Peptides against a protein of PDB entry 6O8C. Designs and how they scored, part 129

Target 1, 262 residues: chain A of PDB entry 6O8C
Amino acid sequence: VGLRYEKISLPKIHPRYDLDGDASMAKAVTGVVCYACRTASTLLLYQELMRKGVRWLVELVKDDYNETVHKKTEVVITLDFCIRNIEKTVKVYEKLMKVNLEAAELGEISDIHTKLLRLSSSQGTIESSLQDISSRLSPGGLLADTWAHQEGTHPRDRNVEKLQVLLNCITEIYYQFKKDKAERRLAYNEEQIHKFDKQKLYYHATKAMSHFSEECVRKYEAFKDKSEEWMRKMLHLRKQLLSLTNQCFDIEEEVSKYQDYT

## One batch from the design tools (peptide; made by RFdiffusion4, then SolubleMPNN)

Design b2_p21_1_s1 (from b2_p21_1, 7 letters changed)
Fold by OpenDDE base, seed 2:
Structure b2_p21_1_s1 (fold): chain B 262 residues (1-262), chain A 21 residues (1-21)
Amino acid sequence: as target 1 above (262 residues)
Amino acid sequence: DEEEEEFKKKVLEEMEKLEKE
């Protein structure tokens, strides 16, 4: 999961005035910073897509939750109905026992009643679990997606644009150095300009690399790590919901065995 | 965890769908 990118570094910049070397160096720097721009753009896009994915996943899990709640409610209604019917039957048989009739059947019905009450108790546990899940999914809960808006890089940061500006400056100097190389020898004034431009190139390149590393890559990695952690939690939550749903089905099946007595 | 990877894959697939929208 995540994007793979190559670690980049600036070429060594030699202080010596060398038109050929400076042109080659400038070309290499241009390439590196160009890669940084493209990578930053790709990383940003990935994060934006992940943010959409996070929102989607939250809604999906909420749907799962609602389905589980619905199933739980259905089972509770069925179970309560069965309990009420059995209780009525128990009362009738208790009256009959006073007349010394049908004692064996009362025992069986009483056992069923006890079993149904146990099943009802288990529903309480399911309800508690659902409430916990609801709290976790609620705003401010443990599964809140606020991190997705806080972590990483955002379009508003304008990181790609900032890098592009630096790249443009670097590229301009590179093209000038290419021309300088073609001249083979520069006049004094042009030589001084070349030296100053080389210094500017260094500063732009260093700034670009620092910005890329600190504001793009580092933040991306933090975002990625948090996203993975969050997704694991969401996966676990979905499994928990499935488990609760299955428990409801199990209870429903068990209750169905006693429907002949109701 | 195989299940985790499958889940992540599914999420990524949906993200790709969202990208096309």
Scores: peptide ipSAE 0.049, ipTM 0.713, DockQ to the pose 0.012
Fold by OpenDDE base, seed 4:
Structure b2_p21_1_s1 (fold): chain B 262 residues (1-262), chain A 21 residues (1-21)
Amino acid sequence: as target 1 above (262 residues)
Amino acid sequence: DEEEEEFKKKVLEEMEKLEKE
């Protein structure tokens, strides 16, 4: 899961003045930093899409929750109505029993009443589970999406732009080194400039690689890990909601069997 | 939006894969 990228490293930079070697090195550095820029952009895009996905999933699960609550409420109303009617019937039959009538029917109705009360108790358990789920989905809950805003890299960090600036500097030096190579030999002043530019190249390259590793890759990996953990929890939550919904349907079906006694 | 629906599908598929891990 997530984007795969190649582990990159800077080529070895030799301190010795060598026009051919320096041009080749500069080309390689340019390639590496260019890859870093592209990768950073891709990683950023991925994270932005995932943030959108996280928001969507939150809304989806909230909808699932609301549907489950609605179904639960419907069943509670039906169950309570059935219980009240059965209780009235029990009272009537109890009066009849006092005159030695309908004792067998009273037993059956009383058993139904007991079963309905057990179903009502089960609804209490479902309610508790829904409350727990609600707490987890609430702000500050275990399934809050605050991490999606905190973790990872953001467009406002301007990491791609910062890397691009460094790449531009490196590219300029590379093109100069290409020209220097073509000259085969440099005058003293040009040689000194070349040496200084080589140091600048090293500085820019090192800065780019550090920035890429520490501010792009590391933060991306942290975001990915948090995302995976959170998504597993969200999927599990959806399954829990489905289970609760099914329990409500089961209770409703059971209650429907007793409607003739109401 | 077809692109959005495809994205949603991919997200759900990713979640399912994570569950199996």
Scores: peptide ipSAE 0.064, ipTM 0.737, DockQ to the pose 0.011; fails the geometry check
Fold by OpenDDE base, seed 5:
Structure b2_p21_1_s1 (fold): chain B 262 residues (1-262), chain A 21 residues (1-21)
Amino acid sequence: as target 1 above (262 residues)
Amino acid sequence: DEEEEEFKKKVLEEMEKLEKE
């Protein structure tokens, strides 16, 4: 799960003035920072796609929740109706029993009434569970998607653009070092410029690598970890909703057995 | 949108993989 990327490091920069070595080093640095730019872009794209996925998943689970609530409500209405009808029947049979009639039938109906009341209590538990799920899905709840907007890297951070600027500076120095190499020997002033450019290259490269590591990779890894944790919780919640739905169906089926008495 | 549906499938598959871990 997630994107695999290679851990990159800058090549060793030798302090010694060497036109051939410096050109080779600059080429290698350019390659590394170029890879960082591409990787940063890929990591950003992945996160943006995941944010879309998170939003989609939230809506999916909300739909599941609403369907479960609807089913629960239907069952509650049916169950309450059945209970009221059984209670009316019980009252009639109680009057008959006072006249010493229908005692056995009253016992059966009373047992049904007791079972229905137990089912009603189970519905109360389902309601409480649904309320808990609703609270978890609320904007301030434990399963809120606020983390997806806070964690990771965003296009507005302009990390890729910042790295690209540094890459451009490094590439310019590399091309100059390639020219310097072709000259085989530089005049004193040109040699001093070369040495200064080497320091600049090191500065830009270090800045690029630090930015890549701290602002791109680290934040991406944090986002990835949060997304995995959140997705596990969402999956579990969906299973809970399914369980509650099944319980509603079970209650409905049980109530249907007693419809002949209502 | 076929691309959207494929994306949805991938997200669900990823969730299933996470469950198995």
Scores: peptide ipSAE 0.064, ipTM 0.736, DockQ to the pose 0.011; fails the geometry check
Fold by OpenDDE base, seed 3:
Structure b2_p21_1_s1 (fold): chain B 262 residues (1-262), chain A 21 residues (1-21)
Amino acid sequence: as target 1 above (262 residues)
Amino acid sequence: DEEEEEFKKKVLEEMEKLEKE
């Protein structure tokens, strides 16, 4: 899961003045930093898409939760209605027994009543589970999506733009080194400028690589790890909701067997 | 929105991959 990218490193920069070598080195550095810029952009895009995905998934799971709560409520109403009707019937039969009238059906009705009460008790467990899920999804809960806004890189960080500025500086030096190479030999002043630019190139390249590694890659990896963990938890939560829904259906089916007695 | 649906599909696919790991 996630984007695959190649690990990059700067080429060795030799301190010796060499027009051919310096041009080749500058070309290689330009390529590496260019790759860093593109990679940083891709990593940023991925994170932004994932943030949208996280928001969508939260809403999806909230909808699932609401549906489950609705189903549970429906079953509770049906069950309570059935229990009340059975209790009325039990009272009638008890009165008949008090006047010494035989009620052979009293035992069966009493057994149904007991079964319904057990089903009602199981609904209490479902309610508790739903409350737990609600608390986890609530702001500040264990499944809050606040991490998605905090972790990783953001457009406001302007990492790609910062890298691009450094790339531009490096590219300019590369083009100059290409020209210097074509001259085969430089005058003293131009040679000194070349040497100075080589130091600048190294500085910009090092800065770019450090920024890429520390501010782009590291933060991306942290975001990725947190996102994966969070996604697993959300998937598990959805499975729990499905299980609770199925339990409600099972209870409803069981209650339907006794509707003829009410 | 086709882009949204494609995105949703990708998210779900990633979740499935995570489940299999």
Scores: peptide ipSAE 0.061, ipTM 0.737, DockQ to the pose 0.011

Design b2_p21_1_s2 (from b2_p21_1 with E2K I4V E20K E21K)
Fold by OpenDDE base, seed 2:
Structure b2_p21_1_s2 (fold): chain B 262 residues (1-262), chain A 21 residues (1-21)
Amino acid sequence: as target 1 above (262 residues)
Amino acid sequence: DKEVEEWEKEVLEKMEELEKK
């Protein structure tokens, strides 16, 4: 689940003034921070897609719920109708029994009545389950999607842009170090600038890595974990709905066996 | 959970399709 990315680390920065080494170091730093920028962008995109997906999935499950409720209602109506008809028949046969007629048929009809009442009880259980599911899907319920808006990184955080700014600064220094390397030797003033730029490079790189780790990766991982948990619960709920629907169909089929008596 | 992973993949694919439209 989620996106895979490589763990990154900054290269060792040597304090010694070395034009060749500094250029190489700067190149490596540029590469690392560039990767961080791309990764942060990808992680953000993933989260945004998942947020949309969460909303879509909620609607899908709500549709499933409504279909199940509809089917349940249909079965309840059919079952109640059948029960009423059987009860009328029982009453008629009970009257006939008083004159010692039709005793065997009354027994059969009474047994059917008992079976129908049991099926009706099962519908009550289904209703309770549907109510529970409705509660879970409701605002503030256990399956609320508020976490999707709270967890993770968002475009408004501008993490990618912040990293890109740092990358630009780093890249600029790298290109300067490449030029410095080509000069083989710098004048005193240029050497001092180079040393200061190296410090700036370190500062920017460290800031970029900290930001990436703390504000991008950590938050992404938290989002991913919450997403996985939520998705698992939603999947289970969909399975429950399917099970309830199937139970309704089973009851309907059972009732159909007694239609000849109604 | 393999099933959850597969389902998540489907959700993401669906969202990607919607974004392309």
Scores: peptide ipSAE 0.285, ipTM 0.859, DockQ to the pose 0.013
Fold by OpenDDE base, seed 1:
Structure b2_p21_1_s2 (fold): chain B 262 residues (1-262), chain A 21 residues (1-21)
Amino acid sequence: as target 1 above (262 residues)
Amino acid sequence: DKEVEEWEKEVLEKMEELEKK
């Protein structure tokens, strides 16, 4: 679950003045920070897509819920009607028994009545489950999607842009170091500039890596963890809805067997 | 959880499809 990325670290920066070494180091730093920028962008994209997906999934599950509620309502109406008809029949047969008519069929009808009442009791359990599901799907419920908006990185944070600015500074220094290397030897003033630029490069690189780690990766991981937990709960909920739907169909089928007696 | 992973994949694929339209 989630995106896989490689752990990155800055290369060792030697304090010694070395045009060849400094150019190579600067190239490596540029590569690392470039990777950080791309990774940050990819992580952001994933989160944005997932946020849309979360909203879509919530609507899908709500639709499933509404269909289940509708089916349950239909079954309740049918079941209640059947129960009322059977109760009327029972009363008629009880009256006939009082006038010494054969009561052999009364036992069968009474058994059907008992079975229907059991089915009715199961509807109470289904109703309770649906109410629980409704509460969980409510805006303040346990399956609220507020975490998706709060957790992780967002475009408004401008993390990629901030990293890109640092990368641009680093890249500029790298190209200068490449030129310095080509010169093989620098004058005193240019050497001092090179040394200062090396310090700047280190500063920018460290800042980039810290920002990437603390503001991009850490927040992404938090988002991913919350997403996984939420998705697991939603999957379970969907399975529960399917189970409830199947129970409604089973009850409807059972009731249909007794319609000839009503 | 493999099932969650598969479901997440489906969700992401669906979102990508919608973004391309």
Scores: peptide ipSAE 0.284, ipTM 0.859, DockQ to the pose 0.013
Fold by OpenDDE base, seed 4:
Structure b2_p21_1_s2 (fold): chain B 262 residues (1-262), chain A 21 residues (1-21)
Amino acid sequence: as target 1 above (262 residues)
Amino acid sequence: DKEVEEWEKEVLEKMEELEKK
């Protein structure tokens, strides 16, 4: 799950003045930091897409919830109506029984009444479950998507831009080192500049790698982990909603069997 | 929008993967 990226590290930087070695090193550093820039951009894009996905999924689950609630409400109305009708029938038969008529039928109707009451009680359980789900989906609930806004990297962090600036500096030094290499030998002052630039390159490279690791990769991994956890919970919730919906259908079907007695 | 399609697919695939675990 998530994007795969290659673990990168800076090449070894030798302290010795070596025009060929320094050019090669600078090239390698440029490559590494360039990769970091691209990777940071890709990781950011992934997170932004996932944030959209999270919002989409929340809406989807809310729709599922509303549909389940609607179905539950429909069943409750039907069930309550049936219960009231059966209760009226029971009363009629009880009066008839007092004159020793239709005792067997009264027993059957009473059994149906008992079954309907049990179904009604199960609706209470469904209601409680729906309330729990609602609370979890509510703002501040266990399935709130606030983490998606808090975790990870964001465009406003400007991580890619910051890395790009460092890359530009490094690239400039690299191109200079290519020129220096071509000269084969530098004058004293040019040599000193080369040495200073090498230190600058090291500084920029180190800063880039630290920024990439700490502000891009680490935060991305945290986002990914949180996303996986949240997605698992959301999936489970959807399954719960489906189960509740099915229970409502089952109850509706059961009630329909008794409508002939009302 | 291709971007929307891609992330929707990814989210769905992720959910399916999580279901198998």
Scores: peptide ipSAE 0.204, ipTM 0.798, DockQ to the pose 0.011
Fold by OpenDDE base, seed 3:
Structure b2_p21_1_s2 (fold): chain B 262 residues (1-262), chain A 21 residues (1-21)
Amino acid sequence: as target 1 above (262 residues)
Amino acid sequence: DKEVEEWEKEVLEKMEELEKK
């Protein structure tokens, strides 16, 4: 899960003044930091897309929840109606028995009544489960999507731009080192500038790598981990909703068997 | 929207992977 990227490291920087070696080193550093910039951009894009996905999934699950609640409500209404009708019938038969009339059917009707009441009780459990789900999906709930806004890297962090600035500085030094190499020998002043630029290159490169690792990669990995955990919980919740829906259908089917008696 | 298609794919892939585990 997530984006795959290669681990990068800076080439070894030798302290010795060497025009050929320094040019080659600078080229390699430029390549590494360039890769870091591209990777940081890709990681950012991924996270932004996933944030959209998270929002979409929340809405999807809310829709599923509402549908389940609606179905549950429908079944409750139907069940209550059946119970009321059966209770009326029971009262009639009980009255007949009080006047010493035979009511052989009373036992069957009473059994149906008992079964319906049991089904009604199961609806209470479903209701409690739905309330729990609602609580989990509510703001501040266990499945809130606030983490998606907090974790990871964001465009406002300007990580890519910061890396790009460093890359630009490094690239400029690389091009200068390429020119220096072509000169084969430098005057004293130019040599001192070259040495100074080499130090600058080192600082820019190390800064870029640190920023990439600590602010881009680390935060991305944290986001990815949170996303995976959250997604797993959301999938489980969807399955739970499906189960509750199926229970409602089962109850409805059972109730339909007794409609002929109402 | 190409961007929407991309995130949908990513989300779906994650969903599939998590269900297989």
Scores: peptide ipSAE 0.208, ipTM 0.803, DockQ to the pose 0.012

Design b2_p21_1_s3 (from b2_p21_1, 9 letters changed)
Fold by OpenDDE base, seed 1:
Structure b2_p21_1_s3 (fold): chain B 262 residues (1-262), chain A 21 residues (1-21)
Amino acid sequence: as target 1 above (262 residues)
Amino acid sequence: DEEEKKWAEEVLEKMKKEEEA
């Protein structure tokens, strides 16, 4: 779940020279760009935290994978041992049958042997599934976390700092417009400066909003969407690993039923 | 809204020219 932020827009900038209106507008613009700076910082922090979470989850899933592989290996060893013992028993009974001993026991042991071989064949499917999971977790795989470094915004982009510079310029003009408002009427030269500053204000504000929207918000949203998709896939993979582990336990339990014949 | 848009466009055009100079 990503951070909620409000969509911001610049207030209307009336082209008419109005000291009261211009001061009010400049105040509003300052507020909007200030919000953009704070929001950009928050969005950046969120992404950095998510990147840490992604790395953590990757390690956790790798651990789950290793545990599953370990369990699978244990079951394979146990199963192979049981099969070898049953095969020895079958050979002994075959020799005894040549001496007219009861065929019923040989039939039962042979059936157990067949069942164990079937269980052994299922291990191949588990192995293939584990290999698939390993490939997905590998570098360049479908669940690689490379996207976390490519998508979104980064501290190195200095987006907050860039926005802060623009905010400083806007704030300076706002303070001047506040002074101009207090004068109630400006001389011709001062009026021309005010008009020029109003143009600068608009330029800085537009640049700030464009930068915020395109370089902060858009990239954050892309990161968020990619993160959510990746997280769902990782959680599903963990469930798959758990399923494989449970299959190994089920096989082990079934094999344990036949240990009395070894 | 039309006057605002025209003014904004003029401002942006002037600023672009100043950045290119």
Scores: peptide ipSAE 0.022, ipTM 0.518, DockQ to the pose 0.839; fails the geometry check
Fold by OpenDDE base, seed 3:
Structure b2_p21_1_s3 (fold): chain B 262 residues (1-262), chain A 21 residues (1-21)
Amino acid sequence: as target 1 above (262 residues)
Amino acid sequence: DEEEKKWAEEVLEKMKKEEEA
């Protein structure tokens, strides 16, 4: 489950000139945007870690696939060898029957041959399943990890740095408003500057919050959802591989019962 | 948000007028 974070909103900015109120408002805005910066950084880190995890899992599943293919190949070779030996034996017994050999032994060997051929036919289904898995894992396949490089936020986007710049501007204004508050009353020129800075604060804060919501949170959520879906599919695929491996072992065990007759 | 934006615009306009006086 992804990271939990609290929904944040900017405080109401009152149009009235009030040194005490403006300082308090600026403090609150600074806090909110600071939280946004930290949250954006955390969300980015999470995504980077997930991307590493995705790459790791892909490699793991590819290894599992290769092992399964190898096992299947071994079983096919063993089975084919056993079939060939039984076929030779059948031919020998058929020749001997022409010379008054008991029909019962030939019947048993023929039954074994039939069973082995049935096992051989099941290998085609396993092969088809493996091919399907391979296609899904291949570049452009349904389980390709290309989405992990496209979705979400990346360090190259510099979202945290952009937010930090805005935070710095906001913080500077906050510190000025704290000084203004301490003066209790400003001269006309300083009052006008204060009013201008209040407008700047509003624009910086709004820009920060919009950037945070649209470029950080929204993209993170999209990445999270995609990653969860992909992960579920990959886990299911691993279970399928395990099932195929077990089928190979079952066939191998069955073949081993007949090796004494070859 | 719209009211705040309108306020900000009004303040900017007022400041422009004061700078021109």
Scores: peptide ipSAE 0.022, ipTM 0.516, DockQ to the pose 0.148
Fold by OpenDDE base, seed 5:
Structure b2_p21_1_s3 (fold): chain B 262 residues (1-262), chain A 21 residues (1-21)
Amino acid sequence: as target 1 above (262 residues)
Amino acid sequence: DEEEKKWAEEVLEKMKKEEEA
């Protein structure tokens, strides 16, 4: 999961004045910083898409939760109704037992009552699990999506635009160095300008690479790591919800077997 | 390599001072 990008580094910039070498170096620097700009843009787009996906998944899981809660509530109502009916039946048979009638039937009904009470007790565990899940999904919970808004890079950071400005400066110097190379020899003043521009090139390039590394790549990696962790937890939570739903269905099925006695 | 690094550092320091001006 995540975008793969190549680790980029600036070429060595030799302090020696060399028109051919400087043009070649400037070309290489332009290429590297251009790649950084494109990569930063791609990383930003990826994060924005992931944020949309996160929001979508949160809503999906909330729906799953609500469905599970609804099913649990339905089962609780059904189970409680069944228990009340069985308890009434038990009372009737207890009266008959005093007359030594229906002893076998009383035993059967009593066993059913005991089983239903066990099922009822299990509902407490399901409720506790649902409450835990709700807590985790709630604002400030362990599965809150607040990290998606905090971590990583955002369009408002204008990282791509900042890098593009630096790239433009670098590209301009590169084109000048191509011209200088074509002249084969520069006058003293032009040579001094060339040397100064070479320093500017280095400065802009270093600034671009630092910005790319610290503000784009590092933050992206942090976002990626958080997203992967969060996604794993969300997947697990969905499985838990499914398990709880299945438990409710199992209880409902078991209760249905005893409805003939109610 | 050491001379290049030293040169680079000097350039960076000069440029930083110019940006702050």
Scores: peptide ipSAE 0.022, ipTM 0.522, DockQ to the pose 0.944
Fold by OpenDDE base, seed 4:
Structure b2_p21_1_s3 (fold): chain B 262 residues (1-262), chain A 21 residues (1-21)
Amino acid sequence: as target 1 above (262 residues)
Amino acid sequence: DEEEKKWAEEVLEKMKKEEEA
């Protein structure tokens, strides 16, 4: 999971004055920094898309949670209604039993009542599980998405633009070095300018690579790792919600068996 | 490599001073 990018490094920059070598070096540097710009842009786009995906998934899971809560509530209402009806029936049969009537039927109904009460207790466990899930999804919870806003790189950081500025400076020097190469020999003043521009090129290149590695790649990797972990946890939580929903259906099905006694 | 490194460090130091001016 994540974007694949190649590790890039600057070519060696020799301090020796060499018009052919300097032009070749400058070309290589331009290529590397150009790749860094494109990669930084791609990494940024990926993160922005992932942030949208995270928000989407949070809403999806919240919807799943609400549906599960709704189903649980429905089952509780049905179960409580059934329990109340059985309790009324038990009271009637208890009165009849005092007259030695229908003792066997009373035993059966009492057993049903006991089973229903057990089911009611299990609903308490489901409720506790739902509360736990809610707490995990809440602000400050273990599955909060606040990290998505904090980790990684953002458009406001202007990393791509900063790299582009450096690339422009490097490219300008490269084009000049191509011209210098074509001249085969420079006058003293032009040679000094060339040497100075070579130093500038190194500075810009180093700055670009440092910025790329520290402000783009490193932050991206941190974001990626955190997103993967969070995503796994969210998917697991969704499975837990499904399990709770299925438990509610199972309880509902069991309760339906006793509706004839109500 | 050591000469290149030294040259590079000198350049970087000079450029930092120029940015601060």
Scores: peptide ipSAE 0.021, ipTM 0.522, DockQ to the pose 0.920

